Peptides against a protein of PDB entry 2ODG. Designs and how they scored, part 78

Target 1, 89 residues: chain A of PDB entry 2ODG
Amino acid sequence: MTTSQKHRDFVAEPMGEKPVGSLAGIGEVLGKKLEERGFDKAYVVLGQFLVLKKDEDLFREWLKDTCGANAKQSRDCFGCLREWCDAFL

## One batch from the design tools (peptide; made by RFdiffusion4, then SolubleMPNN)

Design b2_p24_5_s1 (from b2_p24_5, 11 letters changed)
Fold by OpenDDE base, seed 4:
Structure b2_p24_5_s1 (fold): chain B 89 residues (1-89), chain A 24 residues (1-24)
Amino acid sequence: as target 1 above (89 residues)
Amino acid sequence: DRKRLEEERKLVEEGVKKAEELLK
C-alpha cells in the first residue's frame, strides 16, 4: 500500500488542535459527522484510537458506525493514527 | 520544540478523557 500526501502531511508533525478533517480518510462529509458526535478535533479521534488499545478491527468498526466510513476510509484513518503514534508516542 | 511536545502530550491526555466520556 502507498500513502497519500494528506497522510504524509499529518504524520510529519505534532497534530496540535488540527480538525478531524486533517486525518487521512476523513473528508468534509465524514468530518462533519464526527464533529456532530463530539469528536471535534483530530486529537479526540486519537483518544478513541488509544482507548481501543490501537485495535484495528475495533477502531475501524467504531469509525464505520460513528460516521459511515467505508473500508478504504477507515483503513486510511487507522494507518494515519498508527504511524503518527509511532512517531510521537 | 520541547514546549510544543509538552502541549501535544497534554492534548493526547485530554483526547483520551474526552473519548472515554463520549463512549458513555
Scores: peptide ipSAE 0.672, ipTM 0.920, DockQ to the pose 0.906
Fold by OpenDDE base, seed 1:
Structure b2_p24_5_s1 (fold): chain B 89 residues (1-89), chain A 24 residues (1-24)
Amino acid sequence: as target 1 above (89 residues)
Amino acid sequence: DRKRLEEERKLVEEGVKKAEELLK
């Protein structure tokens, strides 16, 4: 499987204050929904990822429930955070 | 903007709570 440039850009450097929309799989629509729920920064979503112990199924379910992410979007977002953590956490 | 911060915190807390329910 291949990744997007958006994914590669995200996992290549420290997360810092990047907006939630910087996460792979999180487009404008999902980003706005996440922001409306208080998840304005990528690191806040990272927090959820960690709370869920990096479990793919749990995280993807949470993301779906929170912003309506479909299977691809949640997969991309999960993969993005997983690889970022592998590099920097 | 203390109110805004409090509202955002509540929203995040709700999100965390939902996530924690998935751990059960």
Scores: peptide ipSAE 0.268, ipTM 0.766, DockQ to the pose 0.082
Fold by OpenDDE base, seed 5:
Structure b2_p24_5_s1 (fold): chain B 89 residues (1-89), chain A 24 residues (1-24)
Amino acid sequence: as target 1 above (89 residues)
Amino acid sequence: DRKRLEEERKLVEEGVKKAEELLK
């Protein structure tokens, strides 16, 4: 499987203050839901990813429970954060 | 503004709590 350009754009540089919607798999719908839950910045979601010890199943479940992400969306978001961490953490 | 920040904090804390529960 190939990654999206959105994924590549995110993992290519420091996260900074990027909005949550910059994460691969997080579109307008999921982004708004995450923002309503206090997760307005990508780094806040990164925090959850790290709290969950980078575990794919746990993170994807959390994301699903938090914003209703489907399997592909949670996969894309997980992969985005995983690869970002591999590059910058 | 302070009240808003407190509300946002609570929301994030709830998210963290859910994550911590998944770790169990």
Scores: peptide ipSAE 0.276, ipTM 0.767, DockQ to the pose 0.100
Fold by OpenDDE base, seed 2:
Structure b2_p24_5_s1 (fold): chain B 89 residues (1-89), chain A 24 residues (1-24)
Amino acid sequence: as target 1 above (89 residues)
Amino acid sequence: DRKRLEEERKLVEEGVKKAEELLK
């Protein structure tokens, strides 16, 4: 599977205070929806990823239910967080 | 702004509850 530059930029360094929109698969539309639900920082979504024990199906379902992410968007977001965790967690 | 922070916490809490339901 290929990754986007956005993915590579995110997984390359500690996420710090990066906004939720910096996550791969999360554009302006999904980012705004997540922010409206209280998920304004990437690390808050990371929290959900960890609560769900890094399970791909559960996380992607949660993301879909929370902001309406489609299959590609949820896949990209999951992969982004998984690889970030592999490097820094 | 304590009120704003409380509202944000409630929103996140609801998101966490949703995730916890998926774990059942």
Scores: peptide ipSAE 0.225, ipTM 0.737, DockQ to the pose 0.101

Design b2_p24_5_s2 (from b2_p24_5, 13 letters changed)
Fold by OpenDDE base, seed 5:
Structure b2_p24_5_s2 (fold): chain B 89 residues (1-89), chain A 24 residues (1-24)
Amino acid sequence: as target 1 above (89 residues)
Amino acid sequence: MAEKLREEQKLIEEGVKKAKELLK
């Protein structure tokens, strides 16, 4: 599978204060929903990802439950955070 | 603003609680 440019842009540098919508798989719709739930920054979602011990199934299920992400969106978001962590954590 | 932040914190904590349940 190939990655998106959005994915590559995110994993290329420290995430700092990037908004949640900068995560691959998180568009305007999902981003707004996440923000409504307090997840306004990418690093907050990263925190959840880490609390779930980087487990793909758990994270993707959580993301689905939290903002209604579909399979592709959750996969893209998971992969984005996984590769970011591989590079920077 | 403070009230909003407290509400958001509550929602985040609910997420953590959910995560803990998933980890069991």
Scores: peptide ipSAE 0.029, ipTM 0.520, DockQ to the pose 0.078
Fold by OpenDDE base, seed 2:
Structure b2_p24_5_s2 (fold): chain B 89 residues (1-89), chain A 24 residues (1-24)
Amino acid sequence: as target 1 above (89 residues)
Amino acid sequence: MAEKLREEQKLIEEGVKKAKELLK
């Protein structure tokens, strides 16, 4: 498996105020849905990721339930946050 | 605007509660 440039761009630097759409796997459609639920910033999704104790299955299921992410999208998003945390937490 | 933000916050809090239950 390979990562996208979007993934690499995200994990390369502090998250700051990056929008939720900057997360790998989160495109315009999913981003809008997340924003409508209050997850407007990547760090809010990070918060959920951490509350779920970085559990892949729980996070991916949550993402699916929250914004309708498919398997690839949730995998990409999870991997993005996991690698970011490995680098910065 | 304020009402929307409050609703969003409520949804987030509910998500956190659900997450905590899943971790038990």
Scores: peptide ipSAE 0.029, ipTM 0.524, DockQ to the pose 0.114
Fold by OpenDDE base, seed 3:
Structure b2_p24_5_s2 (fold): chain B 89 residues (1-89), chain A 24 residues (1-24)
Amino acid sequence: as target 1 above (89 residues)
Amino acid sequence: MAEKLREEQKLIEEGVKKAKELLK
């Protein structure tokens, strides 16, 4: 399927200090939940992604357990971070 | 795997809370 503009905007440049809500699949609801648990910046979620060795199943399960992300939201977020890493890591 | 991740997440949250208190 075609990626969202939000996805394209995120993977196009270094993430810097972008908020967690800038990640594809992370809207206002999930963003607030992540922020409450200390994941206020996209790079903090990136850190978790890397600690899990970029494993899709583990990351998506973590995201679901951490903020209640559904299958589409976790898929979009994983894809966003994977493609960002392919470009910049 | 889910149980281990939940435990790890709890530790992260506790650490964040403690850090916020120290930084006021």
Scores: peptide ipSAE 0.035, ipTM 0.532, DockQ to the pose 0.040
Fold by OpenDDE base, seed 4:
Structure b2_p24_5_s2 (fold): chain B 89 residues (1-89), chain A 24 residues (1-24)
Amino acid sequence: as target 1 above (89 residues)
Amino acid sequence: MAEKLREEQKLIEEGVKKAKELLK
């Protein structure tokens, strides 16, 4: 298992006001869908991640249901948030 | 614009409520 540069860039610094599309696994298509549902900032998705108690299965299923993320996209996004939390939360 | 934001917030809150129930 490897990480992308996008993942490394995200987990390296505070999240701030980064858009949802800054999350690993969230490209233009998924980002637009998330924004349409009110998840415009990465920290809003972080909020959902935390409400789900950082549960991988629940989060990945939620992401799939919310924006149509596939297995790789949801895995990348989950890993991104998990490692960010390990560093900053 | 305000109406759109309210609708989005409602969807988020509904999702949170459902998620909390799944955790019980």
Scores: peptide ipSAE 0.026, ipTM 0.512, DockQ to the pose 0.075

Design b2_p24_5_s3 (from b2_p24_5, 15 letters changed)
Fold by OpenDDE base, seed 2:
Structure b2_p24_5_s3 (fold): chain B 89 residues (1-89), chain A 24 residues (1-24)
Amino acid sequence: as target 1 above (89 residues)
Amino acid sequence: DAARLAAEKALIAEGVEKAKKLLE
């Protein structure tokens, strides 16, 4: 399965203070909705990913419910966080 | 200010609660 350059850029280094929009699958529309719900940094979404014990189905469902992410967007976001955690957590 | 911080924390808490409900 192929990944985007956005994904590769995110998983290549510690995320620090990167905005939520830096996550793969999170564009302008989803990013704005997440920010309005208090999730302005990528690490806040990472927190939810960890609360859900890195479960793909649960995280993708949460993301869909929270910002309206479609299947591809939630899959890309999940994959981005999973690979980041594999490298740095 | 305090009101803004309280509102932000409430929004995040709501998100956390939604996530935790999925684990039940």
Scores: peptide ipSAE 0.280, ipTM 0.753, DockQ to the pose 0.117
Fold by OpenDDE base, seed 5:
Structure b2_p24_5_s3 (fold): chain B 89 residues (1-89), chain A 24 residues (1-24)
Amino acid sequence: as target 1 above (89 residues)
Amino acid sequence: DAARLAAEKALIAEGVEKAKKLLE
């Protein structure tokens, strides 16, 4: 499988204050839902990813439960954060 | 397994929610 340009853009640099919608797999719909739950910045979702011990199943289930992400969206978001962490954490 | 994963998810979720309340 290939990654999206959105994924590549995110994993290429420190995330800083990037909005949650900058995460791969998180579009406007999911982004708004995440923001409503207090996850307005990508780094907040990163925090959740780390709290969940970088576990794919736990994170993807959390994302699904939190904003209704489907399998592809949660996979893309997980992969985005995993690769970002591999580069910068 | 699935049961262990579900239990862990619940435990972590509880902790995260507690943390979020402190951030309010």
Scores: peptide ipSAE 0.197, ipTM 0.763, DockQ to the pose 0.041
Fold by OpenDDE base, seed 1:
Structure b2_p24_5_s3 (fold): chain B 89 residues (1-89), chain A 24 residues (1-24)
Amino acid sequence: as target 1 above (89 residues)
Amino acid sequence: DAARLAAEKALIAEGVEKAKKLLE
């Protein structure tokens, strides 16, 4: 699968205080919805990813239910967090 | 302020519980 530059930028370094919108698949619309639910930083979404034991189906379902992410958006977000964890966790 | 922080934590907690239910 081809990744975006946004994905590559995210997985290349520690995420620190990066906003939720820095995650691949999370645009302005989804980012605002996540922020309204308290998920303003990428690391808060990372927390949910880890709570769900890095399970793709469960995480993507959670993301869909939380902010309305479609299949591509949830796939991109999942892949972004998975690869970041592989490098830094 | 404290009230805003508490509200934000409650929203996050709701998100966490929703995720945890998917594991059940």
Scores: peptide ipSAE 0.285, ipTM 0.757, DockQ to the pose 0.099
Fold by OpenDDE base, seed 4:
Structure b2_p24_5_s3 (fold): chain B 89 residues (1-89), chain A 24 residues (1-24)
Amino acid sequence: as target 1 above (89 residues)
Amino acid sequence: DAARLAAEKALIAEGVEKAKKLLE
């Protein structure tokens, strides 16, 4: 399975204050929904990823329930955060 | 303002609670 350039850009450096929409799998539609729920920065979603103990199924379910992410979107987002954590956490 | 901040914190808290319930 291949990754997007968006994924590669995100996992290559500390995320700092990057907006939630910078996460792989999170486009404009999902980004707006997440922002409406208070998740405006990528690191806030990272927080949820960590609360869920980096569990793929739990995180993807949470993301689906929170913003309506489909299977590909949630998979891309999970992979993005997992690989970022492997590099920087 | 304070009201907006409080509302944002409440939304985030709701998200955290939803996540934590998945661990039960």
Scores: peptide ipSAE 0.285, ipTM 0.757, DockQ to the pose 0.118

Design b2_p24_5_s4 (from b2_p24_5, 14 letters changed)
Fold by OpenDDE base, seed 2:
Structure b2_p24_5_s4 (fold): chain B 89 residues (1-89), chain A 24 residues (1-24)
Amino acid sequence: as target 1 above (89 residues)
Amino acid sequence: SAAVLAEEQKLIEEGVKKALELLK
């Protein structure tokens, strides 16, 4: 399977202050819901990813419960954070 | 304001709590 340009753009450089909507799989709808829950920056979601010890099933379940992400959206978001961590963490 | 920051912290706390529950 292939990745999106959005994924490639995110994993290519330090995260900095990028908004939560810059994460692959997180569009306008999911981004707004995450922001309403206090997760306005990508690095805050990264924090949850790390708290869950980078576990795919746990993170994807958390994301689904938090913002209603479907299977593809949660998969794309997980893959985005995993590859970013492999490069920069 | 302090009230806005306190609310934001409470929202994050709830999100973290959910994650910690999944680890059990």
Scores: peptide ipSAE 0.291, ipTM 0.750, DockQ to the pose 0.078
Fold by OpenDDE base, seed 3:
Structure b2_p24_5_s4 (fold): chain B 89 residues (1-89), chain A 24 residues (1-24)
Amino acid sequence: as target 1 above (89 residues)
Amino acid sequence: SAAVLAEEQKLIEEGVKKALELLK
């Protein structure tokens, strides 16, 4: 599978204060839903990723339950955070 | 405000609770 430019842009540098919408797979619709649940920054979602011990199935299920992400969106988001962590954590 | 911060904290805590339930 190939990655998107959005993915590559995110994993290339420290995420800092990037909004949740900067995550691959998280568009405006999902981003707004996540923000309404308190997840306004990418690093807050990173926190959930880490709480779930980087488990793909658990994270993707959580994301689906939290904002309604479909399979592709949750896959893209998971991959984005996984590769970011591999580079910077 | 303090009220806004408290609400944001509560929302995040609900999200964390969901994640913790998945770990069981």
Scores: peptide ipSAE 0.287, ipTM 0.748, DockQ to the pose 0.080
Fold by OpenDDE base, seed 4:
Structure b2_p24_5_s4 (fold): chain B 89 residues (1-89), chain A 24 residues (1-24)
Amino acid sequence: as target 1 above (89 residues)
Amino acid sequence: SAAVLAEEQKLIEEGVKKALELLK
């Protein structure tokens, strides 16, 4: 498997105020749905990822239920946050 | 198990939901 440039760009630096749509696997459609639920910044989704104790099944199920992410989208988003945490936590 | 994960997810989601509502 290979990662996208979007993934590589996100995990390479502190996320700061990046919008939720900057996360790998989160496009315009999913991003807008997340924003409507209060998850407008990438760091808010990071917070949920950490509250869920970095559990892949919990996070991917949450993402699916919250914005309708499919298996690939939730996998990409989980991997993006996991690798970011490995680098910066 | 799937049941344990579902229950844990529900509790955490309820907590996060409350937090977001307080920020509105």
Scores: peptide ipSAE 0.166, ipTM 0.725, DockQ to the pose 0.041
Fold by OpenDDE base, seed 5:
Structure b2_p24_5_s4 (fold): chain B 89 residues (1-89), chain A 24 residues (1-24)
Amino acid sequence: as target 1 above (89 residues)
Amino acid sequence: SAAVLAEEQKLIEEGVKKALELLK
C-alpha cells in the first residue's frame, strides 16, 4: 500500500522534539488524547513501540487502548514508527 | 511545576504498564 505525505515527512528525518501529532495516523483527536495521557512527544510513543519490541499487533492494541485509534490509524502509526526505526535506529 | 511533572509521570507510567501487560 501507499504511504501518506505525513508518513514520508516523519520518516525522512530525526524526529527530535516533534509532537505526537506528527505521527502518521495521529490526527488532532488522537493526538489530544495521547497528550492527555502524557504522550505529548512522538518519541514517547516511540518508547512504547520499543518497549513492545516493535511488535505490530501489540503496539496497535496498545494504541487502540490508549487513545481509541481505529485499525487504519494504528496501522499508519505503526508503519510510521517502523520505517523511522529502520532508517535511524 | 513539580506537581505537574508528577502527574504527567503517573500518566505515562500507566501507559507503560498497559504496554507491559500486553507482553505477558
Scores: peptide ipSAE 0.273, ipTM 0.741, DockQ to the pose 0.099

Design b2_p24_6_s1 (from b2_p24_6, 16 letters changed)
Fold by OpenDDE base, seed 4:
Structure b2_p24_6_s1 (fold): chain B 89 residues (1-89), chain A 24 residues (1-24)
Amino acid sequence: as target 1 above (89 residues)
Amino acid sequence: DKELEEQVKLSEELGKEAVEKALE
């Protein structure tokens, strides 16, 4: 499968205080919903990814239930965090 | 929502730890 430039930009460097909207698959609509729920930074979603022990099904289900992400959005977000962790953790 | 607040708190803690570790 292919990745977006947004994905490549995110996995290229430490995420620091980047906003949640910097994650691949997370646009303005999903980003606002995540922020309203307290997931305002990319590292908070990373934290949830780690809480779920990097389980794809659990994470994608959580993202769907939390902000209404569709299958592609949740796949892109999961892949983004997985590759970031592989590079930096 | 207390459950949501606790979920966010745990995620923030693990996320902060991870990004700090990435800087080492």
Scores: peptide ipSAE 0.784, ipTM 0.956, DockQ to the pose 0.838
Fold by OpenDDE base, seed 5:
Structure b2_p24_6_s1 (fold): chain B 89 residues (1-89), chain A 24 residues (1-24)
Amino acid sequence: as target 1 above (89 residues)
Amino acid sequence: DKELEEQVKLSEELGKEAVEKALE
């Protein structure tokens, strides 16, 4: 399955202090909603991903409930974090 | 929302630890 350039750019390097909007599947709309709830950096969402023990269903449901992400957005975001972790953790 | 604040705090802690590990 193909990935976006945004996904490839994110998984290519350590995320550091990148904003939450750098995550694949997270655009301006979802990013602002996440920021309003305290998830302002990509690493905070990474933290939630790890809290949920990298469980896809749990993470995607959390993302949907937190910022209104649809199925594609949550899938893209999950895949982005999964591959980043595979590369750097 | 206290529960949300606690969730964010935990996520920040684990996320920060992870990204620091990635730099090692």
Scores: peptide ipSAE 0.784, ipTM 0.956, DockQ to the pose 0.849
Fold by OpenDDE base, seed 1:
Structure b2_p24_6_s1 (fold): chain B 89 residues (1-89), chain A 24 residues (1-24)
Amino acid sequence: as target 1 above (89 residues)
Amino acid sequence: DKELEEQVKLSEELGKEAVEKALE
């Protein structure tokens, strides 16, 4: 499968203080829900990704339970963070 | 929600450390 431009833009550079909505798979709706729960920056979601030991099933279930992400959204977000980590960590 | 706040705090700390490492 192919990645989105949003994914490519995110994994191309350090994320710094980018908002949570910059993550692939996280649109305005999911972003607002994440922000309401304290996950306002992309690096906070990265932190959760790392807390979960980069486990795909755990992370995707967490994202689903936290903001209602569907299968594609959680897959895109997971892939985005995985590839970012592969590039920078 | 205290549990959520603690989760966020841990994620913030770990995430912040990671992105700082990425800049090195």
Scores: peptide ipSAE 0.784, ipTM 0.956, DockQ to the pose 0.844
Fold by OpenDDE base, seed 2:
Structure b2_p24_6_s1 (fold): chain B 89 residues (1-89), chain A 24 residues (1-24)
Amino acid sequence: as target 1 above (89 residues)
Amino acid sequence: DKELEEQVKLSEELGKEAVEKALE
């Protein structure tokens, strides 16, 4: 499995106040939808990821239901957060 | 939406704690 440069850029450093759109799999469309629902920063989505105990199925379903993410987008986002956590937590 | 607001609040709390921990 391969990752995008966007993924690599995100997992390479602490996320700080990065916008939600910095997450792999989250483009402009999904980012705007997430922001409208209160998930404006990447760390808020990280929080949801942790709330769901890093469960892939639950997280990807949540992302789909929340912003309409497709399978690839939710997979990319999940993987991005998983690897970030592995690196920094 | 109250449920959504509560969800966001919890996520913000856990996410904030996590990123702060990452800086330690």
Scores: peptide ipSAE 0.784, ipTM 0.956, DockQ to the pose 0.832

Design b2_p24_6_s2 (from b2_p24_6, 14 letters changed)
Fold by OpenDDE base, seed 5:
Structure b2_p24_6_s2 (fold): chain B 89 residues (1-89), chain A 24 residues (1-24)
Amino acid sequence: as target 1 above (89 residues)
Amino acid sequence: SEELKKLVEESRKLGLEAVEKALA
């Protein structure tokens, strides 16, 4: 599967204090919904990803339930976090 | 602190609820 520039930009460096909207698959609409639920930083979503043991199905279902992400958005977000973890965790 | 206590409890609740929803 090909990746977006947004994905490549995110996985290339430590995420630090990056907003949740910096995650691939998370646009302005989904980002705002996540922020309203307390997920204001990318690292908070990373925390949920890790709590779910990096499980793709569980994470993507959570993301769908939490902010209404569609299949592509959840796939992009999962892939972004997986590859970031492979590089830095 | 009381502020930290509140944040921890809220975070715990949200995290637990998120896991429960994912496993439902």
Scores: peptide ipSAE 0.077, ipTM 0.585, DockQ to the pose 0.060
Fold by OpenDDE base, seed 1:
Structure b2_p24_6_s2 (fold): chain B 89 residues (1-89), chain A 24 residues (1-24)
Amino acid sequence: as target 1 above (89 residues)
Amino acid sequence: SEELKKLVEESRKLGLEAVEKALA
């Protein structure tokens, strides 16, 4: 299994003010749903990821419940945040 | 704004629900 270019672009640099849709696995549909719940920036989702102690199962379940992410989308998003944290935290 | 307050509250709620589930 390989990562997407979207994943590589995200993990390569500081997150800054990137929108939630810049996260791997988060397309336009999921992004809009997240924004409707107040998760407009990638760093807000990062916050939830950290509150859940970087736990994969908990985070992926949360993402599914929050925006309807499927298994691949939640996996991609989790991997994106995990690798970003490994590089920058 | 009221819209902002709503979004903040929804974010808080979803976060707390996840934590509560983790502690259960």
Scores: peptide ipSAE 0.077, ipTM 0.600, DockQ to the pose 0.061
Fold by OpenDDE base, seed 4:
Structure b2_p24_6_s2 (fold): chain B 89 residues (1-89), chain A 24 residues (1-24)
Amino acid sequence: as target 1 above (89 residues)
Amino acid sequence: SEELKKLVEESRKLGLEAVEKALA
């Protein structure tokens, strides 16, 4: 499978203060729901990803439960964070 | 899952404690 330009843009540089909506798979709808639950920055979701020990099943289940992400959205978001960590962590 | 629920709850608790301390 191919990645989106949004994915490539995110994994290409340090994330800094980027909003949660900059993550691949996180659009306006999911971004708003995440922000309402306290996950306003991409690095807060990164924190949850790391607390879950980078486990794909746990993270994707968490994302679904937290903001209603579907299978593709959670897969895209997981892949985005995994590849970012491979490059910068 | 029960495993996920426990991990999320513990993380939430620790996070809230840190915020409460910072705002005290």
Scores: peptide ipSAE 0.026, ipTM 0.499, DockQ to the pose 0.075
Fold by OpenDDE base, seed 3:
Structure b2_p24_6_s2 (fold): chain B 89 residues (1-89), chain A 24 residues (1-24)
Amino acid sequence: as target 1 above (89 residues)
Amino acid sequence: SEELKKLVEESRKLGLEAVEKALA
């Protein structure tokens, strides 16, 4: 499997104040839902990813439950955060 | 502020729920 340009753009640099929608797999619809739950910045979702100890199944389940992400969206988002952490954490 | 309190509580709640499921 290959990654998207959106993924590559995200993992290439510190995330800083990037909005939640900058995460791979998170589009306008999911981003809005996440923002409504208080997850407005990518780093807030990163926080949840870390609280779940980077566990793929737990994170993807959480994302599904929180904003309705499908399998591809949750996989893309997880992969995005995993690779970002590998580079910068 | 009230806005801050709400934001923090929502984030905390969702996070804790996920952890609780993991430990069940």
Scores: peptide ipSAE 0.074, ipTM 0.593, DockQ to the pose 0.073

